# Designs tried in a protein design run: peptides against a protein of PDB entry 5VVV. Part 221

Target 1, 276 residues: chain A of PDB entry 5VVV
Amino acid sequence: FLCGVVEGFYGRPWVMEQRKELFRRLQKWELNTYLYAPKDDYKHRMFWREMYSVEEAEQLMTLISAAREYEIEFIYAISPGLDITFSNPKEVSTLKRKLDQVSQFGCRSFALLFDDIDHNMCAADKEVFSSFAHAQVSITNEIYQYLGEPETFLFCPTEYCGTFCYPNVSQSPYLRTVGEKLLPGIEVLWTGPKVVSKEIPVESIEEVSKIIKRAPVIWDNIHANDYDQKRLFLGPYKGRSTELIPRLKGVLTNPNCEFEANYVAIHTLATWYKSN
Target 2, 276 residues: chain A of PDB entry 5VVV as posed
Amino acid sequence: FLCGVVEGFYGRPWVMEQRKELFRRLQKWELNTYLYAPKDDYKHRMFWREMYSVEEAEQLMTLISAAREYEIEFIYAISPGLDITFSNPKEVSTLKRKLDQVSQFGCRSFALLFDNIDHNMCAADKEVFSSFAHAQVSITNEIYQYLGEPETFLFCPTEYCGTFCYPNVSQSPYLRTVGEKLLPGIEVLWTGPKVVSKEIPVESIEEVSKIIKRAPVIWDNIHANDYDQKRLFLGPYKGRSTELIPRLKGVLTNPNCEFEANYVAIHTLATWYKSN

## One batch from the design tools (peptide; made by RFdiffusion4, then SolubleMPNN)

Design b2_p28_8_s4 (from b2_p28_8, 11 letters changed)
Fold by OpenDDE base, seed 3:
Structure b2_p28_8_s4 (fold): chain B 276 residues (1-276), chain A 28 residues (1-28)
Amino acid sequence: as target 1 above (276 residues)
Amino acid sequence: PPPPNPAALLEEEEEKKKKEEEEEEKKK
């Protein structure tokens, strides 16, 4: 069971010292996972093709080493979906080289994120792939196999919540393709019925799990505030029954952008997880 | 200011439209 934090918000990423302090807090609270997915980290999303510099490499190596010291699984995410051509072998090769570099930093766990992108394929991809889901699954499976089938590999779908599913969760052709064609060792990220789910009913997890043919990992935006600068949710982790735990592969909270505001968010997630 | 999460904003706009439609239906 993956339980911890995703740094998955828009806005200023956390500094390396905040991330190390996070790992210490996660270990202390018996949490085990950090997903590196900061939207405004240029080499994560906007410039996903760009290799890390020597200085950035040293920082990431130090960060990954610190995660290991605190027994925290460091998952490196990349979000190539803004401008990748899935049918282009050079793009696939560029993605492979980027993940090889991160593997050299001592990373063993990875994620491919296709959230917050246009659902339209380019003309070249439409000639090769029958749908956007087929394109995404093809590259994700290829990368997963290329990396030697790592123990933890995550996929974020473009339809990552109930409101984004067309026509709905149980009938989505996109999620059906993901469920049928995504390799079984790849985990699927999900935010619940909404992007910011006040509640995640058990029935909603049973519905999505049936179509994706696996238990999801919750990307939980309950404490996210990147969408409203006036929002500061300092309340406990709530609206999630503990009956979800046996129906999930994990829960990763995407918390407030303000690092110091997250004590209650992370601590109450840890209490919730240990209550089974 | 950091750009807001576009996906979350779209849901807020959809929820707003739905409430406006429900209020218009109650006025008929």
Scores: peptide ipSAE 0.028, ipTM 0.587, DockQ to the pose 0.406
Fold by OpenDDE base, seed 5:
Order: C-alpha cells, then sequence, then structure tokens
Structure b2_p28_8_s4 (fold): chain B 276 residues (1-276), chain A 28 residues (1-28)
C-alpha cells in the first residue's frame, strides 16, 4: 500500500530542504511514499525532453538519497503529454534517455502522467493509434518494459476522475482501453468522483476498479489549494471511509502549496491509514 | 502568482455557479 504525499500542485515547487523535512515527517508518521510531480518544474512537464544539468542532477541525486535514508519510496514522475508525438520513435527514445538519467540518480520508481492535457491526438498519431488511450498505453507499456519492469510504476490517465469520464466511469472507452491494455504491473492514479473530491464513496472505487481491472492509487486533492491561493485547507483528512484501504493500492495526498500548512493534512492521513 | 490548477479552478467555478442557482431558487 503506497501512502504519503504527491508534490503535484501548480505553483512554486517546494525547496529541497522542505522535501527532506517532508521525508522525516513521513517516516515519523509511518508513511512510505513521495511522488515527485511539481507542475512548475519545467523539466518535469513543459520541457520534459531536456536533460537535467549537472547542478540539477546533484540536487535530485541528493534528494533521492535522502528519501532512501528515511525509508521513503521516491517516485519520479514525468508529464510528456503537452506536446509528445506518441508515434515518433525519436520522442520515445528521448523519453527513455530522460528516465535513464533519473535511473542513474538512484531512482527505481517512476510515473507517466497524462493529466491536464488535450484529448486530441496529432495527425501523425491518428494514423498509428486507434485512440488517445491506445497511444498512451503503448508508450507507457514500452517505457515500463524498457526500465526492466520497476516494482512501482504509475500511470495517470487523462480521464483521472469521474467528471472527466465520457460518457461515465463504467462506460468510458478510454478507461476500458487502459484497463484492457495497460500491463498489470502498472498502477493507475485516480482523484475520485471529482478533481477535488470532498468525498470518495466505496462504490465509486469499485466502479473505477472494475473498468481499469486493478485497485487505483488515489491522488487526493482534498487539501490542494493551487486553484485558490487565498485559501488554506487546514482541516483533517475526511470523507474517505477506512473501508477504502483494502480496495486501494495507495493514497498520495496533494496538499497545500504552502509546505508549513500541511502538518494536519499529512498527520491525519497517517492516522486514517493506521486506523484500518 | 503561479498559474492555478485549471481543472480544479473550473470545478470550483461550476460548484459556485450551481450554489448561486440553488440559492436563487430558494428565494422564489
Amino acid sequence: as target 1 above (276 residues)
Amino acid sequence: PPPPNPAALLEEEEEKKKKEEEEEEKKK
């Protein structure tokens, strides 16, 4: 069971010292996972093709080593979906080289994120792939196998919540293709019925699990404030029955952008997880 | 300021609009 934090917000990323303090707090609270997915890291998303500099490489290597020191699984995410051509072998080879660089930093766990992108394939991809889901699954499976089938590999679908599923979760052709064709060792990220789910009913997890043919990992936006920087979500982790725990592969909270605001959010997630 | 999460912002705007419509219906 993956339980911890995703740094997945839009806005100023946390500094390396905040991330190391997070790992210490996660270990102290018997949480086990950190997903590196800051939207405003240019080399994570907008410039995903660009290799890390020597200085950035040293920082990431130090961060991954610190996660290991605190027994925290460091998952490196990349979001190539803004401008990748899935059918282009040069794009696939560029993605491979970027993940090889991160593997050399001592990273062993990875994620491919296709959240917050247009559902339209380019003309070249339409000639090769039957749908956007087929293109995404093809590259995800190829990368997963290329990396030697890592113990933890995550996929974030473009339809990552109930409101994004057409016509709905149980009938989505996109999620059906993901469930049928994504390799069984790859985990699927999900935010619940909504982007910011106030509640995640058990029945909603049973519905998505059936179509994706696996238990999801919750990317939990309950404490996310990147959409309204005037608000701080200081309340406890709530609206999630403990009956979800045996039906999930994990829960990763995407909390407030303000690092120091997250004590209650992360501590109450840890209390919730231990109450099962 | 950093750009907001566009998906979460849209969802919050839709929730606000729905509440305003429900409050207008209760005043009739």
Scores: peptide ipSAE 0.293, ipTM 0.768, DockQ to the pose 0.394
Fold by OpenDDE base, seed 4:
Structure b2_p28_8_s4 (fold): chain B 276 residues (1-276), chain A 28 residues (1-28)
Amino acid sequence: as target 1 above (276 residues)
Amino acid sequence: PPPPNPAALLEEEEEKKKKEEEEEEKKK
């Protein structure tokens, strides 16, 4: 069971010292996972093709080493979906080289994120792939196999919540393709019925699990505030039955952008996780 | 444009779903 934090918000990423402090807090609270997915890290999303500089590499190596020191699984995410041409072997090879570089930093766990992108494929991809889901699954499976089938590999679908599913969760052709074609060792990220789910009913997890043919990892936006930085979500982790735990592969909270605001969010997630 | 704020995406999808529900109710 993956339990911890995703740094998955828009806005200023956390500094390396905050991330190290996070790992210390995660270990202390018997949480086990950090997903590196800061939307405004240029080399994570907008400039995903760009290799890390020597200085950035040293920082990431230090961060990954710190996660290991605290027994926290460091999952490196990349979000190529803004401008990747899935059918282009050069794009696939560029993605491979980027993940090889991160593998050299000592990373062993990876994620491909296709959240917050347009559902439209380019003309070249439409000639090769029958749907956007087929394109995403193809590259995800290829990368997963290329990396030697890492123990933890995550996929974030473009339809990552109930509201984004067309026409709905159980009938989504996109999620059906993901469920049928995504390799079984790849985990699927899900935010619940909404992007910011006040509640995640058990029935909603049973519905999505059926179509994706696996238990999801919750990307939990309950404490996310990147959408309204005038608000701090200082409340406890709530609206999630502990009956979800046996039905999930994990829970990763995407908390407030303000690092120090997250004590209650993360601590109450840890309390929730230990209560079952 | 900057990627739509997750809240703006939510509002657009909630409005779209509400319109679809209102259109389904008009067909009954």
Scores: peptide ipSAE 0.027, ipTM 0.613, DockQ to the pose 0.236
Fold by OpenDDE base, seed 2:
Structure b2_p28_8_s4 (fold): chain B 276 residues (1-276), chain A 28 residues (1-28)
Amino acid sequence: as target 1 above (276 residues)
Amino acid sequence: PPPPNPAALLEEEEEKKKKEEEEEEKKK
């Protein structure tokens, strides 16, 4: 069961010392996972093709080593979906080289994120792939196999919550394709009924699990504030029954942008996880 | 620039509104 934090918000990423402090807090609270997915990290999303410099590599190696010291699984995410051409072998090769570089930093767990992107494929991809889901699954399976089928590999769908599903969760052709074609060793990220789910009912997890043919990992935006930086979400982790735990592969909270605001959010997630 | 997370919420509101409109049209 993956339980911890995704740094998945828009705005200023956490500094390396905050991330190391997070790992210490996660270990102390018997949480086990950090997903590196800061939207405004240039080489994560906007410039995903760019290799890390020597200085950036040293920082990431130090961060990954710190996660290992605290027994925290460091998952490196990349979000290529803004401008990738899925059918272009050069793009796939560029993504492979980027993940090889991160693997050399000692990373063993990876994620491909296709959240917050246009649903329209380019003309070249429309000639090769029958749908956007087929394009995403093709590259995700190829990268997963290329990396030697790592123990933890995550996929974030473009339809990552109930509101984004067309026509709905149980009838989505996109999620059906993901469920049928995504390799069984790849985990699927899910946010619940909404982008910011006040509640995640058990029935909603049973519905999505049926179509994706696996238990999801929750990307939980309950404490996210990047959409309203005037607001801090200081309340406890709530609106999730502990009956979800046996129906999930994990829960990763995407918390407030302000690192020090997250004490209650992360600590109460840990209390919830231990209450099963 | 990627839409700030406000855009994911705006897309959620727009898609919700579109689904509500499509459900109202199917009831007529």
Scores: peptide ipSAE 0.028, ipTM 0.641, DockQ to the pose 0.280

## One batch from the design tools (peptide; made by RFdiffusion4, then SolubleMPNN)

Design b2_p29_1_s1 (from b2_p29_1, 13 letters changed)
Fold by OpenDDE base, seed 1:
Structure b2_p29_1_s1 (fold): chain B 276 residues (1-276), chain A 29 residues (1-29)
Amino acid sequence: as target 1 above (276 residues)
Amino acid sequence: SDREEDLEILKKREERSKKFLEKLLKELA
């Protein structure tokens, strides 16, 4: 069971010292996972093709080593979906080289994220792939196999919550393709019925699990505040029955952008997880 | 609707991203 934090918000990413402090807190609270997915880290999303500099490499190696020291699984995410051409072998090779570099930093766990992008393929991709889901699954499977089928590999679908499913969760051709064609060793990220789900009913997890043919990892936006700069979410982790735990592969909370605001959010997630 | 609320969340996230990138570009100049 993956339990911890995803740094998945828009705006200024956390600094390396905050991330190291996070690992210490995660270990102390018996949580086990950190997903590196800061939307506005340049080389994560907008410039995903760009290799890390020597200085950036040293920082990432140090961060990954710190995660290992605290027994935290470091998952490196990349979000190529803004402008990748799935049918272009040069794009696939560029993605491979980027993930190879991160693997050399000692990273063993990876994620491909296709959240918050347009649902339309370019003309070249439409000639090769039957749907957007087929394109995403194809590259994800290829990368997963290329990396030697790592123990932890995550996929974030474009339809990552109930409101984004067309026509709905149980009938989505996109999610059906993901369920049928995504390799079984790849985990699927899900935010619940909404982007920011106040509640995640058990029945909603059973519904999505059926179509994706696996238990999801919850990307939990309950404490996310990147959409409202005037608010801090300081309340406890709530609206998730402990009956979800045996039906999930994990829960990763995407908390407030303000690092020091997240004590209650993360601590109460840990309490929730241990209450099962 | 719930979908309209979620689309408004995405819009606000994009606005936050733009404002951050604009600040960062000014700090690098």
Scores: peptide ipSAE 0.684, ipTM 0.938, DockQ to the pose 0.764
Fold by OpenDDE base, seed 2:
Structure b2_p29_1_s1 (fold): chain B 276 residues (1-276), chain A 29 residues (1-29)
Amino acid sequence: as target 1 above (276 residues)
Amino acid sequence: SDREEDLEILKKREERSKKFLEKLLKELA
């Protein structure tokens, strides 16, 4: 069971010292996972093709080593979906080289994220793939196999919550394709009924699990504030029955941008997890 | 609707991202 934090918000990413402090807190609270997915870290999303410099490599190696020291699984995410051409072998090779570099830093767990992108393929991809889901699954399976089928590999769908499913969760051709064609060793990220789900009902997890043919990992935006700069979400982790735990592969909270505001959010997630 | 609320969340996230990146580019110039 993956339980911890995803750094998945827009705006200024956390600094390395904050991330190391996070690992210490996660270990102390018996959480086990950090997903590196800062949307505005320029080499994560907008410039995903760019290799890390020597200085950036040293920082990431140090960060990954710190996660290991605190027994935290470091999952490196990349979000190529803004401008990748799925059918272009050069793009696939560029993605492979980037993940090879991160593997050399000692990373063993990875994620491909296709959240917050347009549901449109370019002309070249439309000639090769029958749908956007087919294109995403193809590259995800290829990368997963190329990396030697790592123990933890995550996929974030474009339809990552109920409101983004067309026509709905149980009838989505996109999620059906993901469920049928995504390799079974790849985990699927899910956010619940909404982008910010006040509640995640058990029945909603049973519904999505049926179509994706696996238990999801929750990307939980309950404490996310990147959409409301006037608010801090300081309340406890709530609106998730502990009956979800046996029906999930994990829960990763995407909390407030302000690092020090997250004490209650992360601590109460840990309490929730240990109450099962 | 719930969908309209979620689309507005994405719009606000994009606006935040844009402002951050514009600031970052100015700090690097």
Scores: peptide ipSAE 0.686, ipTM 0.940, DockQ to the pose 0.794
Fold by OpenDDE base, seed 3:
Structure b2_p29_1_s1 (fold): chain B 276 residues (1-276), chain A 29 residues (1-29)
Amino acid sequence: as target 1 above (276 residues)
Amino acid sequence: SDREEDLEILKKREERSKKFLEKLLKELA
């Protein structure tokens, strides 16, 4: 069971010292996972093709080593979906080289994210793939196999919540393709009925699990505030029955952008997790 | 609707991202 934090918000990323402090807090609270997915880290999303510099490499190696020291699984995410051509072997090779570099930093767990992108494929991809889901699954499976089938590999679908499913969760051709064709060792990220789910009913998890043919990992935006500059959510982790725990592969909270505001968010997640 | 609310969330996230990048570019100039 993956339980911890995803740094998955828009705006200024956390600094390396905040991330190291996070690992210490996660260990203290018996949580086990950090997902590196800062949307505005330029080499994560907008410039995903760019290799890390020597200085950036040293920082990431140090960060990954710190995660290991605190027994926190460091999952490196990349979000190529803004401008990748899925059918282009050079793009696939570029993605492989980027993940090879991160593997050399000592990273062993990875995520491929296709959230918050246009659903339209380019003309070249339409000639090769039957749908956007087929394109995404193809590259995800190839990367997963190329990396030697790491123990933890995550996929974030473009339809990552109920409101983004067409026509709905149980009838989505996109999620059906993901469920049927995504390799079984790859985990699927889900935010619940909404982008920011006030509640995640058990029935909603049973519904999505059926179509994706696996228990999801919750990307939980309950404490997210990147969409509201006036919001600081200091309340407890709530609106999730503990009956979800046996039906999930994990829960990763995407908390407030303000690092120091997250004590209650992360601590109450840990309490929730240990209550089962 | 719930979908309209979620689309507005994405819009606000994009606006936040844009403001951050604009600030970053000014700090580097």
Scores: peptide ipSAE 0.680, ipTM 0.934, DockQ to the pose 0.757
Fold by OpenDDE base, seed 5:
Structure b2_p29_1_s1 (fold): chain B 276 residues (1-276), chain A 29 residues (1-29)
Amino acid sequence: as target 1 above (276 residues)
Amino acid sequence: SDREEDLEILKKREERSKKFLEKLLKELA
């Protein structure tokens, strides 16, 4: 069971010192996972093709080593979906080289994120792939196999919540393709019925699990505030029955952008997790 | 609707991202 934090918000990413302090807190609270997915880290999303510099490499190596010291699984995410051509072997090779570099930093766990992108394929991809889901699954499976089938590999679908499913969760051709064709060792990220789910009913998890043919990992936006800079979400982790725990592969909270505001959010997630 | 609310969330996130990137570019110039 993956339980911890995803740094998955828009705006200024956390600094390395904050991330190291996070690892210490996660260990103290008996949480086990950090997903590196800061949307506005330029080499994560906008410039995903760019290799890390020597200085950036040293920082990431130090961060990954710190995660290991605190017994926190460090998952490196990349979001190539803004402008990748899935059918182009050069694009696939560029993605492979980027993940090879991160593997050399000592990273062993990875994620491919296709959230918050247009559903339209380019003309070249339309000639090769039957659908957007087929294109995404193809590259995800290829990368997963290329990396030697890492123990932890995550996929974030473009339809990552109930409101983004067409026509709905149980009838989505996109999620059906993901469920049928995504390799079974790859985990699927999900935010619940909504982008920011106040509640995640057990029945909603059973519904999505059926179509994706696996228990999801919750990317939990309950404490996310990147969409409302005037608000801090200081309340407890709530609206999630402990009956979800045996039906999930994990829960990763995407909390407030303000690092110091997240004590209650993360601590109460830990209490919830231990209450199973 | 819930979908319209979620699309508005994405729009606000994109606006936040844009403002941050514009600030970052000014800090690098």
Scores: peptide ipSAE 0.677, ipTM 0.935, DockQ to the pose 0.792

Design b2_p29_1_s2 (from b2_p29_1, 14 letters changed)
Fold by OpenDDE base, seed 5:
Structure b2_p29_1_s2 (fold): chain B 276 residues (1-276), chain A 29 residues (1-29)
Amino acid sequence: as target 1 above (276 residues)
Amino acid sequence: SDLEEDLEILKSMEERRKEYEEEYLKKLK
C-alpha cells in the first residue's frame, strides 16, 4: 500500500529543504511514499525533453538519497503529454534517455502522467494508433519494460476522475483500453468522482476498479489549494471510509502549496491509514 | 454541473501556473 504525499500542484514547487523535512515527517508518521510531480518543474512537464543540468542532477541525487535515508519510496514523475508525438521513435528515445538519467540518480520508481492535456492526437499519431488511450498505453508499456519493470510504476490517465470520463466511468472506451492493454504491473492514479473529491464513496472505487482491472492509487486533491489562492484547507483527512483501504493500491495526498500548512492533513492521513 | 466545476478548477490552476511563470521570468532578467 502506497501512502504519503504527491507534490503535484501548480505554482511554486517546494524547496529541497522542505522536501527533506517532509521525508522526516512521513517516516515519523509511518508513511512510505513521495511522488515528485510538481507541475511547474519545467523539466517535468513543459520541457520534459531537456536533461537535468549538473547542478539539478546533484540536487535530485541528494533528494533521492534523503528519501532513502528516511525509508521513503521516491517516485519520479514525468508529464510528456503536452507535445509528445507518440508514434515518433525519436520522442520515445528522448523519454527513455530522460528516465535513464533519473535512474542514474538512484531513482527506482517512476510515473508517466497524462493529466490536464488535450485529447486530440496529432496527424502522425492518428495514422498509427486507434485512439489516444492506445497511444498512451503503448508508450507507457514500452517505457515500463525498458526500465526493467520497476516494482513501482504509475500511470495517470487523461480521464483521471469521474467527471472527465466519457460518457461515464463504467462505459469509457478510454479507461477500457487502459484496463485491457496497460501491463498489470503498472498502477493507475485516480482522484475520485471529481478533480477535488469532497467524498470518495466505496462504490465509486469499485466502479473504476472494474474497468481499469486493478485497484487504483488515489491522487487525493482534498487539501489542494492551487485552484483557489484564498483557500487554505487545514482540516483533517476526511470523506474517505477506512473501507477504501483494502480496495486501493494507495493514497497520495496532494496538499496545500504552503508546505508548513500541511502537517494536520498528512498526520490525519497517517491516522486514517493505520486505523485498518 | 460537477464537470463545469472541475473545468473551472483546471482553469484556475492554469492561471496560477501563469502567475508563477511570470514571477520566474522576472527573476531571470
Scores: peptide ipSAE 0.337, ipTM 0.821, DockQ to the pose 0.727
Fold by OpenDDE base, seed 2:
Structure b2_p29_1_s2 (fold): chain B 276 residues (1-276), chain A 29 residues (1-29)
Amino acid sequence: as target 1 above (276 residues)
Amino acid sequence: SDLEEDLEILKSMEERRKEYEEEYLKKLK
C-alpha cells in the first residue's frame, strides 16, 4: 500500500530542505511514499525532453538518497503529454533516455502522467493508434518494460477523475482501453469523483476499479490549494472511509503549496491509514 | 455543474502556474 505525499501542484515547488523534512515526517508517521511530480519543474512536464544539468542531477541524487535514508519510496514522475508524439520512435527514445538518467540517480520507481492535457492526438498518432488511450497505453507499457518492470510504476490517466470521464466512469472507452491494455503491473492513479473530491465514496472506487481492472492509487487533492490562493485547508484528512483502504493500492495526498501548512494534512492521513 | 467547477479549477491552476513563471522570469533578470 503506497501512502504518502505527491508533490503535484502547480506553482512554486518545495525546496530540497523542505522535501528532506517531509521525508523525516513521513517516516515518523509511518508513511512510505513520495511522488515527485511538481508541475513547475520544467524538465518534468513542459521541457520533459531536456536532460537534467549536472547541478540538477546532484540535487535529484541528493533528494533520492535522502528518501532512501528515511525509507521513503521515491517515485519520479514525468508528464510528456503536452506535446509528445506517441508514434514517433525518437520521442519514445528521448523519454527512455530521460528516465535512464533518473535511474542513474538511484531512482527505481516511476510514473507517467497524462493529466491536464488535451485529448487530441496529432495526425501522425491518429494513423497509428485507434485512440488516445491506445497511444498512452502503448508508450506506458513500452517504458515500463524498458525499465525492467520496476516494482512501482504509476500511470495517471487523462480521465483521472469522474468529471473527466466520457460519457461516465463505467462507460468510458478511454478507461476501458486503459483497463484492458495497460500491463497489470502498472498502477493507475485516480483522484475520485472530482479534481478536488470532498468525498470519495466506496462505490465510486468500486466503479473505477471495475473498468481499469485494478485497485487505483488515489491522487488526493483534498488539501490542494494551487487553484485558489485564498484556500488554505488546515483540516484533517476526511471524507474517505477506512473501508477504502482494502480497495486501494495507495493514497498520495497532493497538499497545500505552503509546505509548513501540511502538518495536519499529512499527519491525519497517516492516522487514517493506520486506523484500518 | 461538477465538470464546470473542475474546469474552473484547472483554469485557476494554470493561472497559478503562469504567475509562478512570471515571478521566476523576474528573478532571472
Scores: peptide ipSAE 0.363, ipTM 0.837, DockQ to the pose 0.711
Fold by OpenDDE base, seed 4:
Structure b2_p29_1_s2 (fold): chain B 276 residues (1-276), chain A 29 residues (1-29)
Amino acid sequence: as target 1 above (276 residues)
Amino acid sequence: SDLEEDLEILKSMEERRKEYEEEYLKKLK
């Protein structure tokens, strides 16, 4: 069971010292996972093709080493979906090289994120792939296999919540393709019925699990505030029955971008997780 | 609707992304 934090918000990424402090807190609270997915790491999303500089590499190596020191699984995410051409072997090779670089930093767990992108493929991809889901699954499977089938590999679908499923969760051709064709060792991220789910009903998890043919990892935006900087939810982790735990592969909270505001978010998640 | 709300959230995210993109591109010049 993956339980911890995803740094997945839009906004100024946490500094390395904040991330190290996060690992200390995660260990203290017996959480086990950190997903590195800062939308505003330019080399994570906007310029995903660009290799890390020597200085950036040193920072990431230090961060990954720190995660290991605190027994936190460091998952490196990349979000190539803004402008990747899935059918272009050069693009696939570029993605491989980027993940090879991160592997050299000591990272062993990875994620491919296709959240918050246009559903339209380019003309070249439309000639090769039957759908956007087919393109995403193809590259994800290829990368997963290329990396030697790491123990933890995550996929974030473009339809990552109930509201984004067309026509709905249970009938989504996109999620059906993901469920049927995504290799079984790859986990699927899900935010619940909404982008910011006030509640995640058990039935909603059963529904999505059926179509994706696996238990999802919750990317939980309950404490996210990147979409509204005036929002500061300092309430406890609520609206998630502990009955979800046996039905999930994990829960990763995507908290407030203000690092110090996240004590309650992370601590209450830990309490919730331990209550099972 | 719930979808409209989520689309507004997504729109806000994309607007914020564009702001950061513009700031980055200004730093590269």
Scores: peptide ipSAE 0.352, ipTM 0.840, DockQ to the pose 0.837
Fold by OpenDDE base, seed 3:
Structure b2_p29_1_s2 (fold): chain B 276 residues (1-276), chain A 29 residues (1-29)
Amino acid sequence: as target 1 above (276 residues)
Amino acid sequence: SDLEEDLEILKSMEERRKEYEEEYLKKLK
């Protein structure tokens, strides 16, 4: 069970010292996972093709080493979906080289994210793939296999919540393709019925699990505030029955952008996790 | 609707991203 934090918000990323402090807190609270997915790491999303500089590499190596020191699984995410051509072998090779670099930093767990992108394939991809889901699954499976099938590999679908499913969760051709064709060792991220789910009913998890043919990892935006600068949610982790725990592969909270505001968020997640 | 709310959330996230991008680009000059 993956339980911890995803740094997945839009806005100023946390500094390295904050991330190290986070790892200490996660260990103390018996949580085990950190997903590195800051939308404003330019080399994570906008410039995903660009290799890390020597200086950036040193920082990431230090961060990954710190995660290991605190027995926190460091998952490196990349979001190539803004402008990748899935059918172009050069693009696939570029993605491989980027993840090879991160592997050299000591990272062993990875995620491919296809959230917050256009649903339209380019003309070249339309000639090769039957759907956007087929294109995404193809590259994800290839990368997963290329990396030697790491123990933890995550996929974030474009339809990552109930509201984004067409026509709905149970009937989504996109999610059906993901469920049928994504290799079974790859986990699927899900935010619940909404982007920011006030509640995640057990029935909603059973529904999505059926179509994706696996228990999801919750990317939980309950404490997210990147969408509203005036929002600071300091309330406890709530609206998630502990009955979800046996039905999930994990829960990663995407919390407030303000690092110090997240004590209650993360601590109450830990309490929730240990309560079942 | 729930979808309309989620689309407004995404819009707000994108606006915030642009603000930080502009700040970053100013530091590179």
Scores: peptide ipSAE 0.349, ipTM 0.832, DockQ to the pose 0.786

